# Peptides against a protein of PDB entry 3J47, part 126

Target 1, 121 residues: chain A of PDB entry 3J47
Amino acid sequence: IRLTNQLKSLKGLQSKLKDVVEYLDKVINKELPINHTILGKLQDVFNLLPNLGTPDDDEIDVENHDRINISNNLQKALTVKTNDELMVIYISNLVRSIIAFDDLIENKIQNKKIQEQRVKD
Target 2, 26 residues: chain B of PDB entry 3J47
Amino acid sequence: NAQYHLLVKQGDGLLTKLQKYGAAVR

## One batch from the design tools (peptide; made by RFdiffusion4, then SolubleMPNN)

Design b2_p28_3_s1 (from b2_p28_3, 19 letters changed)
Fold by OpenDDE base, seed 2:
Structure b2_p28_3_s1 (fold): chain B 121 residues (1-121), chain C 26 residues (1-26), chain A 28 residues (1-28)
Amino acid sequence: as target 1 above (121 residues)
Amino acid sequence: as target 2 above (26 residues)
Amino acid sequence: SSDKELEELIENMERELQKVHELLEKLK
């Protein structure tokens, strides 16, 4: 049961990490603007995840199991919260980009109509 | 998560359509 | 409350996306 829950949590983290990588790739490819707030929150998540990287501490004393579970639950909750916030920011930026592009298209259509009218006059 | 992914996919689809339209208007 | 606010924000963004979609279809 505990190992299955840890594996499920790890799979959840892996899925979220993949989503973060996909987001960062879009930012690197200039498909999305760099959002410093997202990067800062990601850094905060990584800073709060100190225990993900050291496989070698074999001496897990039984008393630390509750603190480790609380830390893992907090990390999971923070990862979920960060993911949700990143999602909202991503959608917001996408909507803004679409609106800006729609305005650009409308401006081009208007300019074309003005040029066509000038040629007829 | 699934609803969000669907929304992102819809937004990406809309962005792609908008890009195609912008290219056709040029 | 934060989850509800987030859901409301998503719904608002979906409505804006739908408006943009309708505008794009009118331009075709």
Scores: peptide ipSAE 0.211, ipTM 0.820, DockQ to the pose 0.034
Fold by OpenDDE base, seed 3:
Structure b2_p28_3_s1 (fold): chain B 121 residues (1-121), chain C 26 residues (1-26), chain A 28 residues (1-28)
Amino acid sequence: as target 1 above (121 residues)
Amino acid sequence: as target 2 above (26 residues)
Amino acid sequence: SSDKELEELIENMERELQKVHELLEKLK
């Protein structure tokens, strides 16, 4: 029972990590704006969390209740931590994009100035 | 969480401004 | 310690965003 619950929790975490990787890949490929998809997947994760914590097995032995509560709290804490880490990665990518666009704009301005100077000469 | 969402919103705002500037320079 | 490290990382990224903002304002 305990090992099975840990395996389910680990599988849930693995699924979330996979979703995160897929999200990051979509962001890298410029297919999706970062914010809505992270929030959507996080919501999906939160919607799946209650389903991961419900043991289908009817034998609610009283000793399992405290362990289930601790497991749920750990899952929540891990989910929050993972969310924060993903958000940090998102902000980092956003900053990189802003810098890259800034450099592009500066290069275009410089090129225009050079062309205007050549036309005046 | 709220501070982080605010930071993300600020970053998105900066990106939007940068996009507008890029369009104006074109 | 892990939560503190994450918070520090967020703060560093905030500082980078602020620098980018300042650079963009100087280009205007």
Scores: peptide ipSAE 0.227, ipTM 0.830, DockQ to the pose 0.029
Fold by OpenDDE base, seed 1:
Structure b2_p28_3_s1 (fold): chain B 121 residues (1-121), chain C 26 residues (1-26), chain A 28 residues (1-28)
Amino acid sequence: as target 1 above (121 residues)
Amino acid sequence: as target 2 above (26 residues)
Amino acid sequence: SSDKELEELIENMERELQKVHELLEKLK
């Protein structure tokens, strides 16, 4: 039961990561704004990852040590992948903020030029 | 990781320059 | 393949940052 739940959670995480990548592509193409709900879900998955690796103190047969190590390695790999996706989202947001700020500055300069022209007149 | 940190640092540098420009326009 | 796509995404973001930098330099 626990292994099946871990596999389902991993598959769910993989699917969510794919959705995030697709969303990031749309965000980079300026087709969609960043959805904070997707970020929240990724954070939730990240917070659940440590809990998926806590063996309850029940009879962990020594033969499952290799399976636990594989599960932990896969969990670590998924954690790294999720971190990389979050980083891409962060950078994308930063770039958008910079562009928006640049547009604001340009608008202010244009407004100032229009006001200076009106005073000369 | 190092490439990502470099990219973040470049973005922060650009943001700082934008902030300085915004302050000079005000 | 996913790592390559991520790298390409980072490169695209770097190019956009460079464009913004050039615009800022023109405004100085």
Scores: peptide ipSAE 0.272, ipTM 0.833, DockQ to the pose 0.028; fails the geometry check
Fold by OpenDDE base, seed 5:
Order: structure tokens, then C-alpha cells, then sequence
Structure b2_p28_3_s1 (fold): chain B 121 residues (1-121), chain C 26 residues (1-26), chain A 28 residues (1-28)
């Protein structure tokens, strides 16, 4: 049961990672805003990953222990990779927010200058 | 991780400066 | 003038934004 769940979670994580990469590419290209639903689903997967690593005491033979360690290391590596991707998304959103605010501030400055010129005329 | 945290901190710092500027323009 | 201070602040923000963009590109 655990191996099947781990494989299913790994496949799910791989699929989500692919979706995140595709989303990141769209975010980089300024084509789409961040979908909070995708982030929520990613968080749910991350919350499920630790639950898949809980050692239930089932008699797993020594050969399975090495496979489990490799699987856990792969899951950790995938978790780190996903965290890095989420960080890139976060920073990209922050940069977009900063650009948008900069444009708003510049527009306000221009409007103020126009108003000051109108008062002088 | 440390480089990422540094990048996030720099972005947050810039956002804070932008917010202060926006408040000063009001 | 308040306008000059504002312009300097915008320029500083643009420089920091560019640094953040460069760091993002390095993480790709």
C-alpha cells in the first residue's frame, strides 16, 4: 500500500511539477496571473508528502529498505525542487507587483505635474 | 536556500520602498 | 524638490527590480 501511494504521489508530484513549470513559463511570459487554486493544490500535495513518509512498522525486507531510502531521497529532492519552483513563482509575482506599483506611482506623478501646470495657467 | 532567501528579502525591501513612495505621493 | 526625490526613488526601485530579475533568471 505505501509503495503504491508513494508512486501515486510521485506521479502526482511529477504531473504538478510539470504544470508548475508550464505555469512558470506563462508567468514569465506575462500571459497569466497566479492561479491561487494551483498553489493550493500544490500545498495539498506537499502536505500529503510527509504523510507518505511516515514509517508504518510493516515488515519490509532489507532490499525494500534501500528502495524506500532512495524513494525518500527522491521525494526529498522533488520537494526541494518544487519548493524552488514555488520560490521562483513568488519572486516573479513580487517583481510584477513592484512593476505595477512603479507604473501607478509614475502615473500619479504625471497627473500631479499636469495639475500643477493647469493651476499655473 | 540562502540565495533564495536573500532574493526574497531584496524583493520585499523593494516592495516596502515602493509602498513608502506610494504613501508619500498620496 | 519633492519631484526630484520621487524620481530618485523610482530610479532606485528600477535598479533593485533589475537585480531581482537577474536573480530570477539565474534560478531558471
Amino acid sequence: as target 1 above (121 residues)
Amino acid sequence: as target 2 above (26 residues)
Amino acid sequence: SSDKELEELIENMERELQKVHELLEKLK
Scores: peptide ipSAE 0.207, ipTM 0.815, DockQ to the pose 0.070; fails the geometry check

Design b2_p28_3_s2 (from b2_p28_3, 18 letters changed)
Fold by OpenDDE base, seed 3:
Structure b2_p28_3_s2 (fold): chain B 121 residues (1-121), chain C 26 residues (1-26), chain A 28 residues (1-28)
Amino acid sequence: as target 1 above (121 residues)
Amino acid sequence: as target 2 above (26 residues)
Amino acid sequence: SDDKELEELIENMERELQKVNELLKKLE
């Protein structure tokens, strides 16, 4: 039961990591801007992760207390690490969006200047 | 956490400025 | 090693944000 739940949680994490990678690839390819809805869903998933790792209050024998603490600490550390990685990805996408908009604004200004010069000619 | 929130806030501030500039150029 | 790589990535992103901010200031 415990190993099966850990494998299920790990598979869930792996699937989510894959979804994040796929999202990142789409953002890298400039196919999608930062979608707040995807970020919200990702946050919801992370908020649900601690609940997926809580063993149901079934009588887990006292002898496994150290292994449970190590597993909980590892899950917590992995959750924090994954959150930090997602945050870095979010910031990277934000920076890319800012650069892309800056280039767009500059191009628009240049085009307006060219049109104004043509109207004066 | 605090450094990250600061960085996010700075990015949001830059995005807001960029949006205002884009609206003014339109 | 992974924590160091993450820290380096954060530092690189901070440098890019600073460059963008400098470019925006030059436009203003």
Scores: peptide ipSAE 0.252, ipTM 0.841, DockQ to the pose 0.028
Fold by OpenDDE base, seed 1:
Structure b2_p28_3_s2 (fold): chain B 121 residues (1-121), chain C 26 residues (1-26), chain A 28 residues (1-28)
Amino acid sequence: as target 1 above (121 residues)
Amino acid sequence: as target 2 above (26 residues)
Amino acid sequence: SDDKELEELIENMERELQKVNELLKKLE
């Protein structure tokens, strides 16, 4: 049961990471604006992180508990590290998207001013 | 975590402002 | 070292957000 839950959590994280990568690729390709859904998913991952290691108090042998705890701690540490790296990538892409959108707005304003001037001439 | 959350919130605020400008230019 | 690199990256992102915010204020 615990290994299955860990594997499920890891698969869930992997799926979320894949979704983020796919979204970032779409943002890079100017297909989608920054989606609040990714922020929500990241927040959900962070809110689930504390739950990724509550040992259910079921009597599993104390000797396997240390190896499972080390594996769980390593998996948690790797999950946290992966989440932090993903968050950095997300924020970096957010900033890039904001800058690109600002440039687009400025270009549209300039084009509008040029058109208004041509109508007055 | 808190610093990242703050930065994300700031980015979302800026994005919202940019969206308002984009709508005003259309 | 990794924490310092992350902090520097955050600071750079904050600076870019500030620049974008200033540009937005000029457009208002």
Scores: peptide ipSAE 0.263, ipTM 0.837, DockQ to the pose 0.030; fails the geometry check
Fold by OpenDDE base, seed 2:
Structure b2_p28_3_s2 (fold): chain B 121 residues (1-121), chain C 26 residues (1-26), chain A 28 residues (1-28)
Amino acid sequence: as target 1 above (121 residues)
Amino acid sequence: as target 2 above (26 residues)
Amino acid sequence: SDDKELEELIENMERELQKVNELLKKLE
């Protein structure tokens, strides 16, 4: 039961990390603007990640297990929050891109109408 | 999550329509 | 509070998407 829950949590984290990587790739490719707030929160998540990933210290006393679980829950919560914020920012940028493209189309239509009128005159 | 995915899908659909329109105007 | 702010932001984005969709329909 505990191992299954840890595996499920790890799979959830892996999925979110994949989404973050895809977002970062879009930012690197200049498809999305760099958001410093996202990057800062992502850095905070990454700074907390090393506390998840050292399986090799076999000697960590039972009392540290509760602190590790709290840290894991906090990191999970922060990861969820960061994912939700990344999603909102993605949608916001998508909407902005759509609006900008709409304005571009309208400008092109207007320019075409002006050219057609000049040919008729 | 579901509302977000729906919103993303709507945005993607709108972007696709906008792209088609932009291609038709060119 | 953060969840509420996020919800409000999503609602605002939905409204903008609706406006853009209406504009696209006018161009069609």
Scores: peptide ipSAE 0.252, ipTM 0.839, DockQ to the pose 0.032
Fold by OpenDDE base, seed 4:
Structure b2_p28_3_s2 (fold): chain B 121 residues (1-121), chain C 26 residues (1-26), chain A 28 residues (1-28)
Amino acid sequence: as target 1 above (121 residues)
Amino acid sequence: as target 2 above (26 residues)
Amino acid sequence: SDDKELEELIENMERELQKVNELLKKLE
């Protein structure tokens, strides 16, 4: 029962990660703004991942070794995927910050030129 | 990895440009 | 090794983002 619930939770997490990837692709394509709520949920999921990999010490029934390996492999795969998604989000935020800064610089340059022109007139 | 490195390099390039612009605005 | 390289890359990006933010604050 517990392993099945963990597997179900992991599948749910995988589905959510897929949704996040799709969202990130839309963000990269400038179709949607970054949703901080999604990022927060991803972080929460990531923080919960170590808890999914801790076998509760109690019922190490020998038959579960293959399921543990599958769970661990899936957890590892999800961890990698989550890390990649977080990285993409981070890069996207960085790029947005850079663009915003570039626009600010350009605006300041233009304002300076306007002021210089007014002083010459 | 290669895509990541490419994205990082692009980010660094943009940052370098921003630094130049920031210096020009000073 | 790949994880360490990725972590280092993230740290580098964070440092650059901080520099950009500092520049932004100076321009404000």
Scores: peptide ipSAE 0.265, ipTM 0.845, DockQ to the pose 0.086; fails the geometry check

Design b2_p28_4_s1 (from b2_p28_4, 17 letters changed)
Fold by OpenDDE base, seed 5:
Structure b2_p28_4_s1 (fold): chain B 121 residues (1-121), chain C 26 residues (1-26), chain A 28 residues (1-28)
Amino acid sequence: as target 1 above (121 residues)
Amino acid sequence: as target 2 above (26 residues)
Amino acid sequence: DEELDKQLEEMQRLLQKVHELLKELEKQ
């Protein structure tokens, strides 16, 4: 039962990771804005991943330990990869916000200069 | 990991500077 | 891995460009 649940959770994570990669590609291509709800759902999946990697110590034969370790290493590698992709999105959004705020400041400075010039004429 | 955290810190530093500039223009 | 590294390099380039723009604003 636990192995089947781990495999199902891993398949669910793999499917979500694929959806995230597809979403990332659309965000990189500037086709879609970043959806914070997808990010939150990913974080929730990642917060559940450490709990999938804790074997409760009491009854699994040594032959299953290698498959569990390979599965946990693959889950950890997939977790790291998706966390890295998520960080790239976060930084990309931060940079976009900085650029948009810079343009806003420049526009305000220009508008103020135009108003000051109109009061002097 | 470490390079991403450095980039995030640099971005946050730039955002903080930009926020101070926006407050000074107001 | 390689595509992630390219995205990081592009992001570093964007941060540098924003930093340069901020420096030009500080001179005005």
Scores: peptide ipSAE 0.295, ipTM 0.848, DockQ to the pose 0.029
Fold by OpenDDE base, seed 2:
Structure b2_p28_4_s1 (fold): chain B 121 residues (1-121), chain C 26 residues (1-26), chain A 28 residues (1-28)
Amino acid sequence: as target 1 above (121 residues)
Amino acid sequence: as target 2 above (26 residues)
Amino acid sequence: DEELDKQLEEMQRLLQKVHELLKELEKQ
């Protein structure tokens, strides 16, 4: 039950991340206007991320088009990294839950064997 | 990606086996 | 990257242990 709820929550997070990516692609393609509320929430998510490099104010006069592509590539790399980290944490918690359930089963088997011995004596 | 999906699938398989065993011990 | 790889390796080791324990339970 608890583990199934965690898996459902992770699948829900993965679906929401996919919806955010699809929304960002539509905004980049100018199919939808920039929603400032969604952009603000994305900025809040990025501000909660560990400070992943101030772009060193080293003057790369990369034309405004390349700065947007670098920012999008960094954002994508950060989103992928965060997703991979969350997935590793989730599987680690899954494995811990499996081990704890295995220990519970072994304890039940041992208790049953002890009870069967006490009935035979 | 592919290795991670395989690891998740293996974990889900183990969880399913463990749930069946927990139901047989109840 | 290196810490993520260590966590992934530890998780793989734990999955192997659980798989071995489940095989031992299938023999009983």
Scores: peptide ipSAE 0.264, ipTM 0.845, DockQ to the pose 0.036
Fold by OpenDDE base, seed 3:
Structure b2_p28_4_s1 (fold): chain B 121 residues (1-121), chain C 26 residues (1-26), chain A 28 residues (1-28)
Amino acid sequence: as target 1 above (121 residues)
Amino acid sequence: as target 2 above (26 residues)
Amino acid sequence: DEELDKQLEEMQRLLQKVHELLKELEKQ
Protein backbone atom coordinates (compact mmCIF):
# COMPACT_ATOMS: atom_id res chain seq x y z
CA ILE B 1 0.00 0.00 0.00
CA ARG B 2 2.64 2.68 0.95
CA LEU B 3 4.90 1.91 -2.06
CA THR B 4 1.89 1.97 -4.43
CA ASN B 5 0.85 5.39 -3.07
CA GLN B 6 4.42 6.70 -3.47
CA LEU B 7 4.54 5.38 -7.06
CA LYS B 8 1.15 7.00 -7.82
CA SER B 9 2.35 10.29 -6.29
CA LEU B 10 5.61 10.10 -8.28
CA LYS B 11 3.66 9.44 -11.53
CA GLY B 12 1.46 12.46 -10.75
CA LEU B 13 4.56 14.60 -10.16
CA GLN B 14 6.16 13.26 -13.36
CA SER B 15 3.02 14.16 -15.37
CA LYS B 16 3.00 17.70 -13.92
CA LEU B 17 6.74 18.03 -14.55
CA LYS B 18 6.15 16.98 -18.18
CA ASP B 19 3.46 19.69 -18.56
CA VAL B 20 5.97 22.21 -17.16
CA VAL B 21 8.66 21.03 -19.62
CA GLU B 22 6.18 21.35 -22.51
CA TYR B 23 5.42 24.91 -21.34
CA LEU B 24 9.15 25.73 -21.14
CA ASP B 25 9.71 24.26 -24.62
CA LYS B 26 6.94 26.53 -26.00
CA VAL B 27 8.66 29.52 -24.34
CA ILE B 28 12.09 28.48 -25.72
CA ASN B 29 10.56 28.06 -29.20
CA LYS B 30 9.17 31.65 -28.89
CA GLU B 31 5.59 30.34 -29.15
CA LEU B 32 4.94 32.12 -25.84
CA PRO B 33 6.38 35.24 -24.17
CA ILE B 34 8.99 34.61 -21.48
CA ASN B 35 7.45 35.21 -18.07
CA HIS B 36 10.27 35.76 -15.58
CA THR B 37 7.90 35.26 -12.62
CA ILE B 38 6.91 31.82 -13.93
CA LEU B 39 10.55 30.96 -14.59
CA GLY B 40 11.57 32.08 -11.07
CA LYS B 41 8.79 30.05 -9.42
CA LEU B 42 9.72 27.05 -11.57
CA GLN B 43 13.34 27.43 -10.45
CA ASP B 44 12.09 27.52 -6.85
CA VAL B 45 10.14 24.29 -7.47
CA PHE B 46 13.25 22.73 -9.05
CA ASN B 47 15.34 23.90 -6.09
CA LEU B 48 12.81 22.29 -3.72
CA LEU B 49 12.84 18.99 -5.71
CA PRO B 50 16.46 18.10 -4.70
CA ASN B 51 15.36 18.40 -1.05
CA LEU B 52 12.88 15.58 -1.85
CA GLY B 53 15.52 13.35 -3.48
CA THR B 54 18.84 13.33 -1.59
CA PRO B 55 18.98 10.32 0.72
CA ASP B 56 22.25 11.65 2.11
CA ASP B 57 23.27 9.91 5.26
CA ASP B 58 22.65 8.84 8.79
CA GLU B 59 20.36 7.40 11.44
CA ILE B 60 17.52 9.56 12.72
CA ASP B 61 14.80 7.81 14.74
CA VAL B 62 11.11 7.01 13.99
CA GLU B 63 9.78 10.41 15.26
CA ASN B 64 11.37 12.29 12.31
CA HIS B 65 9.48 10.06 9.85
CA ASP B 66 6.14 11.72 10.69
CA ARG B 67 7.71 15.20 10.36
CA ILE B 68 9.19 14.21 6.97
CA ASN B 69 5.77 12.90 5.81
CA ILE B 70 4.05 16.16 6.92
CA SER B 71 6.81 18.23 5.24
CA ASN B 72 6.48 16.17 2.03
CA ASN B 73 2.68 16.61 2.07
CA LEU B 74 3.08 20.37 2.64
CA GLN B 75 5.73 20.65 -0.12
CA LYS B 76 3.44 18.64 -2.43
CA ALA B 77 0.48 20.91 -1.60
CA LEU B 78 2.67 24.00 -2.16
CA THR B 79 3.96 22.53 -5.46
CA VAL B 80 0.37 21.86 -6.61
CA LYS B 81 -0.72 25.38 -5.59
CA THR B 82 2.31 26.94 -7.30
CA ASN B 83 1.69 24.89 -10.45
CA ASP B 84 -1.96 26.02 -10.53
CA GLU B 85 -0.85 29.66 -10.05
CA LEU B 86 1.72 29.32 -12.87
CA MET B 87 -0.94 27.84 -15.13
CA VAL B 88 -3.31 30.77 -14.31
CA ILE B 89 -0.51 33.19 -15.29
CA TYR B 90 0.07 31.16 -18.48
CA ILE B 91 -3.60 31.36 -19.52
CA SER B 92 -3.66 35.09 -18.66
CA ASN B 93 -0.72 35.58 -21.05
CA LEU B 94 -2.49 33.46 -23.69
CA VAL B 95 -5.61 35.66 -23.33
CA ARG B 96 -3.46 38.83 -23.65
CA SER B 97 -1.88 37.39 -26.81
CA ILE B 98 -5.35 36.65 -28.24
CA ILE B 99 -6.49 40.25 -27.49
CA ALA B 100 -3.33 41.69 -29.08
CA PHE B 101 -3.90 39.52 -32.17
CA ASP B 102 -7.56 40.64 -32.33
CA ASP B 103 -6.45 44.30 -32.25
CA LEU B 104 -3.92 43.55 -35.02
CA ILE B 105 -6.64 42.00 -37.23
CA GLU B 106 -8.96 44.97 -36.61
CA ASN B 107 -6.16 47.39 -37.54
CA LYS B 108 -5.56 45.40 -40.74
CA ILE B 109 -9.29 45.49 -41.63
CA GLN B 110 -9.37 49.25 -41.03
CA ASN B 111 -6.28 49.74 -43.22
CA LYS B 112 -7.92 47.67 -45.98
CA LYS B 113 -11.13 49.76 -45.76
CA ILE B 114 -9.03 52.96 -46.01
CA GLN B 115 -7.23 51.60 -49.12
CA GLU B 116 -10.54 50.58 -50.76
CA GLN B 117 -11.93 54.08 -50.10
CA ARG B 118 -8.80 55.70 -51.63
CA VAL B 119 -9.27 53.61 -54.81
CA LYS B 120 -12.92 54.79 -55.12
CA ASP B 121 -11.96 58.50 -54.83
CA ASN C 1 -8.11 20.75 -12.34
CA ALA C 2 -11.14 19.96 -14.60
CA GLN C 3 -12.31 23.62 -14.73
CA TYR C 4 -8.74 24.65 -15.47
CA HIS C 5 -8.42 22.21 -18.40
CA LEU C 6 -11.78 23.48 -19.67
CA LEU C 7 -10.47 27.08 -19.57
CA VAL C 8 -7.28 26.06 -21.42
CA LYS C 9 -9.38 24.28 -24.06
CA GLN C 10 -11.64 27.35 -24.44
CA GLY C 11 -8.59 29.63 -24.80
CA ASP C 12 -7.04 27.33 -27.42
CA GLY C 13 -10.38 27.23 -29.27
CA LEU C 14 -10.53 31.04 -29.31
CA LEU C 15 -6.90 31.25 -30.49
CA THR C 16 -7.71 28.81 -33.32
CA LYS C 17 -10.76 30.90 -34.36
CA LEU C 18 -8.67 34.07 -34.26
CA GLN C 19 -5.94 32.41 -36.38
CA LYS C 20 -8.54 31.33 -38.99
CA TYR C 21 -9.97 34.85 -39.08
CA GLY C 22 -6.48 36.35 -39.43
CA ALA C 23 -5.78 34.00 -42.35
CA ALA C 24 -9.09 35.00 -44.04
CA VAL C 25 -8.24 38.73 -43.66
CA ARG C 26 -4.80 38.25 -45.29
CA ASP A 1 -7.34 28.06 -2.12
CA GLU A 2 -9.51 31.23 -2.14
CA GLU A 3 -6.87 33.33 -3.95
CA LEU A 4 -6.42 30.61 -6.59
CA ASP A 5 -10.21 30.51 -7.13
CA LYS A 6 -10.23 34.33 -7.58
CA GLN A 7 -7.45 34.08 -10.18
CA LEU A 8 -9.39 31.37 -12.06
CA GLU A 9 -12.52 33.55 -12.02
CA GLU A 10 -10.60 36.55 -13.39
CA MET A 11 -9.14 34.32 -16.11
CA GLN A 12 -12.65 33.12 -17.05
CA ARG A 13 -13.74 36.77 -17.30
CA LEU A 14 -10.80 37.58 -19.59
CA LEU A 15 -11.63 34.60 -21.88
CA GLN A 16 -15.25 35.82 -22.08
CA LYS A 17 -14.04 39.34 -23.01
CA VAL A 18 -11.82 37.90 -25.77
CA HIS A 19 -14.78 35.85 -27.04
CA GLU A 20 -16.91 39.01 -27.22
CA LEU A 21 -14.15 40.90 -29.09
CA LEU A 22 -13.87 38.04 -31.61
CA LYS A 23 -17.65 38.08 -32.16
CA GLU A 24 -17.53 41.82 -32.80
CA LEU A 25 -14.68 41.34 -35.30
CA GLU A 26 -16.70 38.64 -37.14
CA LYS A 27 -19.49 41.25 -37.67
CA GLN A 28 -17.18 43.79 -39.43
Scores: peptide ipSAE 0.260, ipTM 0.846, DockQ to the pose 0.034
Fold by OpenDDE base, seed 1:
Structure b2_p28_4_s1 (fold): chain B 121 residues (1-121), chain C 26 residues (1-26), chain A 28 residues (1-28)
Amino acid sequence: as target 1 above (121 residues)
Amino acid sequence: as target 2 above (26 residues)
Amino acid sequence: DEELDKQLEEMQRLLQKVHELLKELEKQ
């Protein structure tokens, strides 16, 4: 029962990671706005990932060493995948900030042209 | 790795253009 | 790990430059 619940939680996390990647691809493609709530939940999952693989120091029998190594390798692979997703989010936010600044500069250029026209009239 | 460096380089290129426009607005 | 940290630092520096440019643009 416990191991099945851990596997189900891990599959749920993998599904959420897939949904975040798909959401990020849509954000990069300008199909959807950033949802800060999804980002916050992803950060919470990241902060919990190191804690999900701390073996509580209670009774690791020597026979579980191979199963622990497989679990740690899977957790490392998930951590790497999740770090890549955060990096894509961060780049997407940077690109949005650059676009918003470009639009602000363009608006200032337009306002300056309107003022120059009003001084000539 | 290589795709990430390409995205960073594109971001730097956009920032450099943005800096030139900011200097032209002053 | 180290290369990823370096990339994050470069992105933070880029965000800071964009923020400085925005602040300078707000003063005009």
Scores: peptide ipSAE 0.278, ipTM 0.846, DockQ to the pose 0.094

Design b2_p28_4_s2 (from b2_p28_4, 15 letters changed)
Fold by OpenDDE base, seed 5:
Structure b2_p28_4_s2 (fold): chain B 121 residues (1-121), chain C 26 residues (1-26), chain A 28 residues (1-28)
Amino acid sequence: as target 1 above (121 residues)
Amino acid sequence: as target 2 above (26 residues)
Amino acid sequence: DEELQKKLEEMNRQLQQVHELLEEREKL
């Protein structure tokens, strides 16, 4: 039962990571806006990953320790990869916010210049 | 990791300058 | 007005540098 649940959780995580990569690629290609709700759910899945690697202490033979270490290393590698992906999303949003704010400032400057010109006429 | 954190810090620095500029234009 | 324009130009230059660094990372 425990190994089957770990394998199911890992497959579920792998599927979610694939969906995230596909979403990331679409966001990088500017095909879709970033969904913060997807990002939050991913962070929650990653915060749960350390707990998926801790079996509560009850008797499992020395042969399972190597498979658990490989699974934990794979989960850690998947966690790092998705953290890197989430960080790329964060930077992409930051850059978009900077551009939008720059355009807003330029628009305010132009509006002020137009108002000053109307007071001189 | 480290290079990516450097890039984030540069972006945050730019955002902070942009915020100060927006507050000066207001 | 001129000091504000200089700050805007410097910000645009910094934005361009961040964009170039992002493009280099997408190629690796």
Scores: peptide ipSAE 0.284, ipTM 0.852, DockQ to the pose 0.061
Fold by OpenDDE base, seed 2:
Structure b2_p28_4_s2 (fold): chain B 121 residues (1-121), chain C 26 residues (1-26), chain A 28 residues (1-28)
Amino acid sequence: as target 1 above (121 residues)
Amino acid sequence: as target 2 above (26 residues)
Amino acid sequence: DEELQKKLEEMNRQLQQVHELLEEREKL
C-alpha cells in the first residue's frame, strides 16, 4: 500500500513534469502565448530551489543568446538532478520494502516451525 | 532517458512481485 | 514450506539485481 502510493505519486509528478516541458516547447515555438500565471508558478518553484549560482554580477558582455542557453542548460541540469534524487529515494524505499517483506516471510516460516514443534511435543 | 525508463520498468516489475508475495502471506 | 523458501530466494535475487543497477549508475 505505502510503496504503491509513492510510485503513483512519482508517476503523477513525472506526468506533470512532461506536461510542463511540452508547454514550454509550445511557448518557445510561439504556438501558444506566454501564460504569465504558469511562468510565475515556475519562477516560484525556481525561487524555492537553493540559489544555484547567481553568476556574480561580474561584467561578462555575453550576448543575450548565451544567457538564454545557460539558463536553459541550468534548468535542464536541475531537472535531471531532481529526477535522479527522486529516483534514488524511490529505489531506497523499494529496497526497504523488500527487506521488510523478507523479514515478514522469515518470521512467518519461524512461527510455522514453532507451531509444528508444539504439535509434535 | 533510456536508462531511467529501464530502471523504472524494473522497479515496477519488482513492486508487482512484492504485491503478489504480500497477497500470498495473507 | 519449500514454496515460501523459493519465494524468499527469488526476492533476494531481485534485491541483488537492484544493487547491481545502483552500482552501474554510480559508475556513470
Scores: peptide ipSAE 0.289, ipTM 0.855, DockQ to the pose 0.158
Fold by OpenDDE base, seed 1:
Structure b2_p28_4_s2 (fold): chain B 121 residues (1-121), chain C 26 residues (1-26), chain A 28 residues (1-28)
Amino acid sequence: as target 1 above (121 residues)
Amino acid sequence: as target 2 above (26 residues)
Amino acid sequence: DEELQKKLEEMNRQLQQVHELLEEREKL
């Protein structure tokens, strides 16, 4: 059970990481305005987080409930923490991409000014 | 949630400005 | 938590710098 839940959490994390990479690739390719799809996928991630900790295991005994509940609550809290960390990393990468694009625009404006000056001389 | 939506809205505003500048430089 | 807060603060600082640069350019 613990190993299966860790493997399911890791597979969920891996799937989300793939979706984030695929999203970053679509952003790099200028196919989508960065933020609406990010927000949608991030909301989907948050909406799927409660489901990663529902044991769809009907059947086995009321006496293990307290230790399993504490372990599941801790694992849910760790999953939330990991998702918050991934979110911050994602937004940080988005901000870096925006800064790099601003620098590229500025460099293009400077090149245009230099060319206009060369035509006046 | 609210702080996150605010941060995202700020990022959208910046991206929109950046797109306008990119269009003005073309 | 503390490292996450530091990363969030740095991101907010970078976002603010880009906002200020874009506002300064929108005035020219």
Scores: peptide ipSAE 0.278, ipTM 0.842, DockQ to the pose 0.034
Fold by OpenDDE base, seed 3:
Structure b2_p28_4_s2 (fold): chain B 121 residues (1-121), chain C 26 residues (1-26), chain A 28 residues (1-28)
Amino acid sequence: as target 1 above (121 residues)
Amino acid sequence: as target 2 above (26 residues)
Amino acid sequence: DEELQKKLEEMNRQLQQVHELLEEREKL
């Protein structure tokens, strides 16, 4: 029961991740208008990411367009890295759930063999 | 991205096989 | 980058091992 629920939750998370990727691809391809509500939730996920870049407040002026693009590229690269890390954790949990399910199947087979042996004795 | 989708698809395939095996053992 | 790629490769190896173990059990 608990593992089946974890597996169902993990399949549900995988389906949602697929829907997010398909949505992002459609937004990148300009096939769909950016749904502001989905963008707001993505932005909340981005705001929960540690703000990687307070450069000290001591040089305000004029070359900042390329530095803002580099900071956005670094924040994007860090977001991609964090997404990849969360993804590695997700698949690792998937593998662990698969192994634990295999062990449960094996335990059930062993218990069935023990019961069949007790009926023959 | 593509290697990830492949890995996720392989994991889903494995999960489906394991689910079939768990149903056959019931 | 490289450590994340190594973790991804190791996880892919674990998925392959579990797939092989399941195919071997499906044959029995």
Scores: peptide ipSAE 0.283, ipTM 0.852, DockQ to the pose 0.038

